# Ledger of designs, part 85: peptides against a protein of PDB entry 4ASU

Target 1, 270 residues: chain A of PDB entry 4ASU
Amino acid sequence: ATLKDITRRLKSIKNIQKITKSMKMVAAAKYARAERELKPARVYGVGSLALYEKADIKTPEDKKKHLIIGVSSDRGLCGAIHSSVAKQMKSEAANLAAAGKEVKIIGVGDKIRSILHRTHSDQFLVTFKEVGRRPPTFGDASVIALELLNSGYEFDEGSIIFNRFRSVISYKTEEKPIFSLDTISSAESMSIYDDIDADVLRNYQEYSLANIIYYSLKESTTSEQSARMTAMDNASKNASEMIDKLTLTFNRTRQAVITKELIEIISGAA
Target 2, 83 residues: chain B of PDB entry 4ASU
Amino acid sequence: FTFASPTQVFFNSANVRQVDVPTQTGAFGILAAHVPTLQVLRPGLVVVHAEDGTTSKYFVSSGSVTVNADSSVQLLAEEAVTL

## One batch from the design tools (peptide; made by RFdiffusion4, then SolubleMPNN)

Design b2_p13_6_s3 (from b2_p13_6, 7 letters changed)
Fold by OpenDDE base, seed 3:
Structure b2_p13_6_s3 (fold): chain B 270 residues (1-270), chain C 83 residues (1-83), chain A 13 residues (1-13)
Amino acid sequence: as target 1 above (270 residues)
Amino acid sequence: as target 2 above (83 residues)
Amino acid sequence: SEALERFRAALEA
């Protein structure tokens, strides 16, 4: 490599390092906000899931339509955040297919589609884009919920897959159940709940779905920002190491060039 | 008793005496050992009666309320403010 | 921008 090539590469890597450092700071700010907003969101979301856990709602085995919702975002540079969700989606889809279930997929965030499109394109119902630029709101979750409910796909049971935040250095991909109105209304375990009006139950389920989606988005966002911070930090470190290596190479190459030039001068003067 | 909005937690697994909630079907008072039920909230006042006799009032928008067999209650409002 | 895209691709790989 010529000195010019090395210099060009050095400049490029230095620029990347500046960008990664900046991105780390941005991610840090977003993470701090996300973590603060996750606290109430978790209570809210877990509260919404409490019914399903306590009622032990079961889907009859004869029901075959299953919906998988993968929650991620449009933005990259966050380590294994997207691939983790996609991996679990693939695994779940395969397991369900092996059990004779029909599987449809919804992607929240374009990255899910990007990863799964080639292998699962026929199973995708819809992909929600423009996720991750702004912190998710309950309104956003409601829009997703409504679109899902209006999609025309009559699922019996579903799974929402997302990254649950544990700490700044840890997240875990998890799955929570989603049940259709019909499944809830027909569940034997729901018999203990007295005099539930059908309209009330419908509205309740709409809120429940929105609540769960909102919760998943908040968990995902917090996990993503944390992971991005780590990724950008690692990238910055890697860039630094590469800069050091290239600098050494530059110095060595420069010395070689000088030596060659000196030899040429000496040989030509002869 | 859990009472939360997406952005704020008012009660988290607390013991309360009574909670009055505005539901689409009318006023609903949740007492200790109330039968399990599901309801949807309408905009209105929530009144929480604590065991110590204190009462707290909240304005809520839409949402849901769940009373479980174990007497746990989840009041989840889209928006809620302390009055 | 191109460098960032290459970097992104490398990180995602």
Scores: peptide ipSAE 0.025, ipTM 0.883, DockQ to the pose 0.016
Fold by OpenDDE base, seed 5:
Structure b2_p13_6_s3 (fold): chain B 270 residues (1-270), chain C 83 residues (1-83), chain A 13 residues (1-13)
Amino acid sequence: as target 1 above (270 residues)
Amino acid sequence: as target 2 above (83 residues)
Amino acid sequence: SEALERFRAALEA
C-alpha cells in the first residue's frame, strides 16, 4: 500500500470513529432516559399481565388462530436486537405451524419486516413503521393496539415478543401472552370473577393490550439503546486499534520510502 | 395493591385497608378479601386508605382495576395525579 | 450525512 492509500484509509477510519463516538453519546443519553422511564412502565406492564398469570387463561386446543407481535424498531446499529426478536418469532411460528395452528404476524418496527419478508411475507398482517425515532408513548401503544384490534384478524391467542432489559450489557428476548376478547370471555378460569359486563370487558381488554404493548416498547427501547451504546463503543475501540496499526504501518512505509529515495540519489539512479 | 400510571408508580405491592375507585358502572370500595372483579375506570377520584389510617387522594383519567382471587389489586390508570 | 450512510452500509454488509 502506498503512503497515499494508508493516509486515505486513516482519514476514513478517523471519520468513522468520530461518527461512532457521537452515536455512542446520543445512545447513552437515550438509554439513560429510557431506563428511567422503564421503571414505572415495568410496574405498569407487569401489573397488566397479572390477570393472565393469575387467572391461568387457557386456550382450547381446537382453536387454531395465533397472532405473533414482534416488537423492535426501524433503526439499526444495535447489535443483535432485531435479529434476536426475529429469531424467536421464526421459532415460535414454526412451532405453532407444526402444531397445526394458523399463524399471523405483526411487526412493530420496519427491521422485523426486513428480516422476515422473504420467508414470512404471507403471514404478515401489518408492519408499523416510524418506530424508534422518539421514545414510545402510551399514545403510540394505543394506536398500535387499536390498529391490531381493527385489523379484522380474529385470533384466539397471541404472543408478543420483545427484548426485556436486564442491564446495560444484557437483554433477553421474551414472550408474553395476548388473548382475544372471545378467549377471555369464554375462559373457565374467569368464572371466579363477578359477572363482568361485556362492554366493560371489551374496554378492559383494549387497555390491557395497550398496556402490554406500551410495556414491551419500553423494554425494547431500553434494550436497544443500551445495545447501540455498546455497539458504538465497540466500533470506536475497533477504529482506534485500526488507527494505531495503520499509523505504525504508515511510519514504517514512510521510512522505507525515504530510504529508497536516498539510495536512488546516492546511486545516481533518479 | 399496585397503583400506577405509565409514567409513575404510586403503590407497588403495598398493603392497604381500602381503595375507593371510580368505575364506569359506579364507584366501589375494594376491601380486604374483596371478590375478584374487573372494572374500567372513569375519570374521577381514587381514595387510598392505608393501614395506618392515612388517606391519600388521586385523580385518574381512565384505566382499569383488577381484583384477583389472591386479593392482589392492580389499579392501572392512563393518567393519575396526586391531589 | 454521506459518511453516516456509508457507515451504515458498511455495518449492515
Scores: peptide ipSAE 0.011, ipTM 0.878, DockQ to the pose 0.016
Fold by OpenDDE base, seed 4:
Structure b2_p13_6_s3 (fold): chain B 270 residues (1-270), chain C 83 residues (1-83), chain A 13 residues (1-13)
Amino acid sequence: as target 1 above (270 residues)
Amino acid sequence: as target 2 above (83 residues)
Amino acid sequence: SEALERFRAALEA
């Protein structure tokens, strides 16, 4: 490798390092906001899930339609955020299929589709794109919920899979249940709840779905931004190491060139 | 008793005496040991009566309220503001 | 921008 080649490579890596450092800072800012917004969102979302936790809602065995919602984003460079969700989705889909269930998939974020398209293309109902550019709002969740409900797929139960934020250095892929109106209305455990008007229950379920989606988006976003910070930091460090190595190579090569030139001068071959 | 919006928490696992909630079927008061129920909120006034006798008022837009068998209550409003 | 795209491609590969 010529000095010119090494210099070119050094310049390239230094530029990459600048980019990764910048991205880290951006991710940090987004993370800080996401974490702040996650606090109330978690209370809100967990509150929405309380019914399903307290009411042991069981789906009858004869019900075969299952919906899997994977929650991530469109944006890469965040470590294993997307692959973790996809992996869990695949596992869940396989388990459900083995149990004789029909499985359909919704991807929140284009990365889910990107990962699962080859293997699960026929199972995808819809993919929601443009996720991750802006912090998710309840409105966004409502749109997703509405589209899901209007998809025409009459699922009996479902699973929403997302990365739950633990700390700046940790997230966990988790699954929360989604139930159809019919499943909830027919669940024996729901009998203790006083005569609920069908319209009320339908509306309640719409809120519930939106709430859970919103919660999952907030958890996912926080996890993603944190993971991106880490990924960008690691990339920056890797770039630094490569710069050091190349610099050493450059110095060695430069010395060799100088030595050669000196020899040529001394020998009069020049 | 938990009362929250997507962006704000008003009560988190708190003990309250009574919560008055505007529902589509009518306003009702949730007392201790209220029968389990599911309701949806209509725009209106939520009144929280604390055990110490203090009363807090909130305007809510839409949402849901859940009263569970264990007497836990989740009031989840899409939008809520303190009066 | 090109460097970023190349970087993204390299990380996704």
Scores: peptide ipSAE 0.022, ipTM 0.881, DockQ to the pose 0.016
Fold by OpenDDE base, seed 2:
Structure b2_p13_6_s3 (fold): chain B 270 residues (1-270), chain C 83 residues (1-83), chain A 13 residues (1-13)
Amino acid sequence: as target 1 above (270 residues)
Amino acid sequence: as target 2 above (83 residues)
Amino acid sequence: SEALERFRAALEA
């Protein structure tokens, strides 16, 4: 490699390092906000899931329609955030198919569609885009919930798959159940609940779905920003190491060029 | 007893004496051994009676309330403010 | 921005 080549590479890597450092700072700020907003959201979301855990809602085996909701975003450069969700979606879809279930998929965030388009295109109902540029709100979750409920797809049960935030350096891809109104209404375990009006139950379920989606979005966002921060930090460090190596190479090459020129002068070959 | 909105937590697994909630059918009082039920909130006042005798009031917009067999209660409001 | 896109492409490859 010529001195010019090395210089060009150095310049390029230095520019990338500047970009990654900047992105790290942006991600850090977004992470801090997301983590603060996740605290109440987690209590809220876990509270919504409490019924399903305590009531132990079961879907009859003869019911075959299953909905998978994958939650991520439109934004890249966040490590394995998207691929982790997609991987679990694939696994769940395969398991359900093997059990004779019909599977449909909803993607929250365009990255899910991008990853699964080739293999699962026919199973997609809808993909929600414009996810990840701003923090998710309950309003956003409500819109998604309403769109799902109005889609015309009559699922029996479903799975919402998202990355749960564990720490600044760790997330876990998890699944939470969603149930249709019919499934809840017909569940034997619900018999202990006092004479619930059908309209009340419908409205309750709408809130429940919105609540769970909101929760998943908040967990996903926090996980994503944390992962991006880490990824950008790692990229910056890697760039730094490469800059150091190339700088050494540059210096060595420069000395070699000087030596060659001296030899040429002495030998008269210049 | 858990009482939260998407953005704020008021009670997290707390022990309370009684919670009064506004439902579509009117005011509903939840006691410690209340039967399991589900209800949807209407805009109105929530009153939490603590075991120590203190009373806290909140205004809620909408949401849900769940009373489980194990006496756990989840009050989840879309919007809520302390009064 | 072009550098960012190249970087993104490299990371996703």
Scores: peptide ipSAE 0.023, ipTM 0.881, DockQ to the pose 0.016

Design b2_p13_6_s4 (from b2_p13_6, 8 letters changed)
Fold by OpenDDE base, seed 2:
Structure b2_p13_6_s4 (fold): chain B 270 residues (1-270), chain C 83 residues (1-83), chain A 13 residues (1-13)
Amino acid sequence: as target 1 above (270 residues)
Amino acid sequence: as target 2 above (83 residues)
Amino acid sequence: SEAVQKFLEALES
């Protein structure tokens, strides 16, 4: 490689490093906010899921319609955030299909569709776009919940798949159950609850769905920003190492060029 | 007893004496060992009676309240403010 | 730059 080539590469990598450092800082700021907002959201979301855990709601085996909701975002450069969710979705879909269930998919975030479009296009009901630019609000979750409920697809049970935040360096893809109104109303374990008005139960389920979606969005966002921060940090470090290597190569090449020129002068070959 | 909104936690697995909640069917008090029930909140006042005799008042918008067989209670409001 | 874009794309993969 010529000195010019090395110089060009150095310039390019230095520019990349600047970009990755900037992106790291942006991700760090977004992460800090997301983590703060996740604290109450987790209590809220876990509280909403408590009923399903305590009531041990079971879906009858004769019920065949299953909904999978994958939660991620539209934005890349966040490591395995999207692929992890997609992988879990594929696994769940395959397991359900093997059990003779009908599976439909909803993607929250465009990246889910991008990954699964080729293999699961016929199973997609809807994809929600414009996710990840702004922190998710309860209003956003409510809109998604409402759209789902109004989709006309009558599911018996469902699974919401998202990345749960563990720490700045760790997340875990998890699955939480979603139950239809009919499934809840018909569950034997619900018999211990006093006479619940049908309208009350319907409204309760609407809130429950919105709550779970909101929770999943907050977990996903925090995980994503943390992962992006880590990815950009790693990229910056890698760039730094490459700059060091290329700088050494540049110096060696420069010395070689000088030596060659001196030899040519001494030998009279110039 | 857990009482939270999407943005704020008021109680997290706390022991309380009584919680008064406004529901679509009317306001009622949740005591220890209350029968399991599900209700939807209407805009109104929530009053939490602590074991030490102190009372706290909150205004809530919409939401849900769950009383489980194990006496755990989840009060989840869309919006809530301390009064 | 094209190089930057390629790098970013690689990071997304």
Scores: peptide ipSAE 0.026, ipTM 0.904, DockQ to the pose 0.015
Fold by OpenDDE base, seed 3:
Structure b2_p13_6_s4 (fold): chain B 270 residues (1-270), chain C 83 residues (1-83), chain A 13 residues (1-13)
Amino acid sequence: as target 1 above (270 residues)
Amino acid sequence: as target 2 above (83 residues)
Amino acid sequence: SEAVQKFLEALES
């Protein structure tokens, strides 16, 4: 490599390092906020899931329509956040297909589509974009829920797949069940719940779906920001090491060039 | 008894004596050992009666309330404020 | 330097 090449590369990496450092700080700020907002969201979301756990809602085996909702964002540079969700989506889709189920997919965040479009394009119902620029709100979740319910796809059961936040250095991709109104209304285990009006149940289910989506978004956001912070930190460190190495190479190359020039002068070949 | 909004937790697995909630079908009082039920909230007042006799009032928007067989209750409001 | 490479790739895409 010429001195010019090395210099160009150094400049590029230094610029990248500056960007990664900046992104780390931004991610850190967003993470701090996300974590604070996750605390109540988790209670809220887990509370919404309590019914399904306690009632032990089961989908009849003869029901074949399954919906997979993958939750991530539009933003990259956050380690394995998106690929983890996509991987589990693929696995779930394959398992369901093997069981003879019809599978449709909804992607929350464009990155899901980016990863799965080639192999699963025909299974996608919709992809929600513009995810990740701002903290998710309940309104956002409601919009997603509404669009899902109005999509015309009459699923029997589904799975929402997202990254659950564990710590600043750890997340876990998890799956939570979602059920259609028909599945809930027909579930034998629901018989213990007294005189539930159909309209009430419908509205309840709409809120439940929105609640679960909101929860998943908050978990995902917190996980993403923490992962991005870590990724940017690592990138900055790696860039620093690379800069050091290239600097040494630059110095060595410079010396070699000088030596060569001196030899040329001495030899009269200049 | 769990009472939360997306942004705030008021009660988390707490023991309470009674909770009065505004539902779309009318006023609903949740007592100990209430039968399992599902309801949807309408905008209105929530009154929580604690075991120690303390009464707390909240204004809620829409949402849901679940009473389970194990007597656990989840009150989930889209928006809620302490009064 | 995997992280740096990934970053570069991401920036180029």
Scores: peptide ipSAE 0.025, ipTM 0.901, DockQ to the pose 0.014
Fold by OpenDDE base, seed 1:
Structure b2_p13_6_s4 (fold): chain B 270 residues (1-270), chain C 83 residues (1-83), chain A 13 residues (1-13)
Amino acid sequence: as target 1 above (270 residues)
Amino acid sequence: as target 2 above (83 residues)
Amino acid sequence: SEAVQKFLEALES
């Protein structure tokens, strides 16, 4: 490589490093907000799951329709955020298929579709795009819940898969159950609850679905921003190492050129 | 007793004497050892009666309330404000 | 932009 080539590459990498540093700062700001907003969202979401946990809702084995909702975003450059969710989705889908279940998939965020398109295209019901540009709101979750309920797919049980925030350096891909109205209404464990009006139960389930989706979005967002910070930091460090290596190469090449020129002058070959 | 909206927590696993909630079927009071039930909220007033006798009032929009067999209660409102 | 993204992905991995 010529000195000119090395210089051009150095300039390019330095510029990219500036971009990665800037992106890190942006991610940091978004992370701080997401973490703050996650606190009440977690209480809210965990509260929504209390019924299913305490009632120990079970789906009969003869029921075969299962829904998988994967939650991530449209945005890249965040490490294994998307692939982690996709991996869990694939595993769950395979296990369910092996058990003779019918599996359908909903993707929240375009990255899920991007990863699973080739292998699971026929199982997708819908993909929600335009996720991740702004913090998710309860309104967003309600829209997703409504779309699911109106999809016409009559699932018996489902799984929502998302990254739960643990710390700035850690997230865990989690799975939470979702149940159809029919499954809840027919569950033996629900017998201890007073007679519930069918309309009340339907409305309750609509809120429950919106609640868990909202919760998953908030967990996912916080995890994603944290992961992006880490990814951009790593990218910046890698760029720094490349700059150092190229700088050494530049210096070595420069010395070689100088030496060659001196030899030519001394020898009279020039 | 847990009372929260998506953006704010008012009570988190607290012990309270009574919670009055506005439901689609009518307002009712949740006392200690209340029978398990599920209800949907209508816009209205929530009144929380603490063990020390303190009463707090809130206005809520839509949402849900769950009373479980273990006496745990989850009041989840889409929107809620302190009065 | 695509080139930048590809490079960033390479740096990230």
Scores: peptide ipSAE 0.028, ipTM 0.901, DockQ to the pose 0.015
Fold by OpenDDE base, seed 5:
Structure b2_p13_6_s4 (fold): chain B 270 residues (1-270), chain C 83 residues (1-83), chain A 13 residues (1-13)
Amino acid sequence: as target 1 above (270 residues)
Amino acid sequence: as target 2 above (83 residues)
Amino acid sequence: SEAVQKFLEALES
């Protein structure tokens, strides 16, 4: 490589390093906020899931319609955040299909669609875009919940797949159940609950869905920002190492060029 | 007893004597060993009676309340403020 | 580095 080539590459990598450092700082700020907001969101979301766990709601095996909601975002450069969700979605879809279930997919965030469009395009009901630019709000979750409920797809059981935040260096892709109003209403385990008005139950389920979606978004966001921060840090370090290597190469090449020029001058071979 | 909004936790698995909640079907009090039920909240006052006799009041906008067979209670409000 | 290369590709796209 010529000195010019090395210099050009150095300049490029230095610019990348500046960008990755900047992105790291932005991700760090967003992570700090997300983690803070996740604390109450987790209590809220786990609280919403308590009924389904305690009542042990089960869907009869003869019911075949299953909905998979994958929760991610539109934004890249966050490690395996999107691929982890997509991988589990694929696995779940395959398992359900093998069990004779009909599977439909909803993607929260454009990245899910981007990963799964080739193999699962016919299974997608809707993809929600414009996710990840700002922290998710309960309003956002409500909009998603409403759209899902109005989609016309009469699922029996569903699953929401998202990355649960564990620590700044760890997340885990998890699945939580979603039940249709009909499934809840017909569940034998619900018999211990007092006679609940159908309208009350409908409203309750709407809140429940919004709550769970909100929770999943908060977990996903926190995981994503943490992963992005780590990814940008790694990129910055890698850039630094490359800069060091190229700098050494530059110095060696420069010395060689000078030596060659001197020899040419001395030898008269201009 | 768990009482939370999306942005704030007021009680997390706490032991309380009684919780009064405003529901769309009417206000009711949740006491120890209350029968399992599901309700949706209407805008109104939530009153939490602690075991020590302390009473706390909250305004909630909407949400849900769940009383489970194990006596656990989840009060989940869309918006809630301390009064 | 693969990470740097991927980043470059992302920036160029």
Scores: peptide ipSAE 0.027, ipTM 0.907, DockQ to the pose 0.014

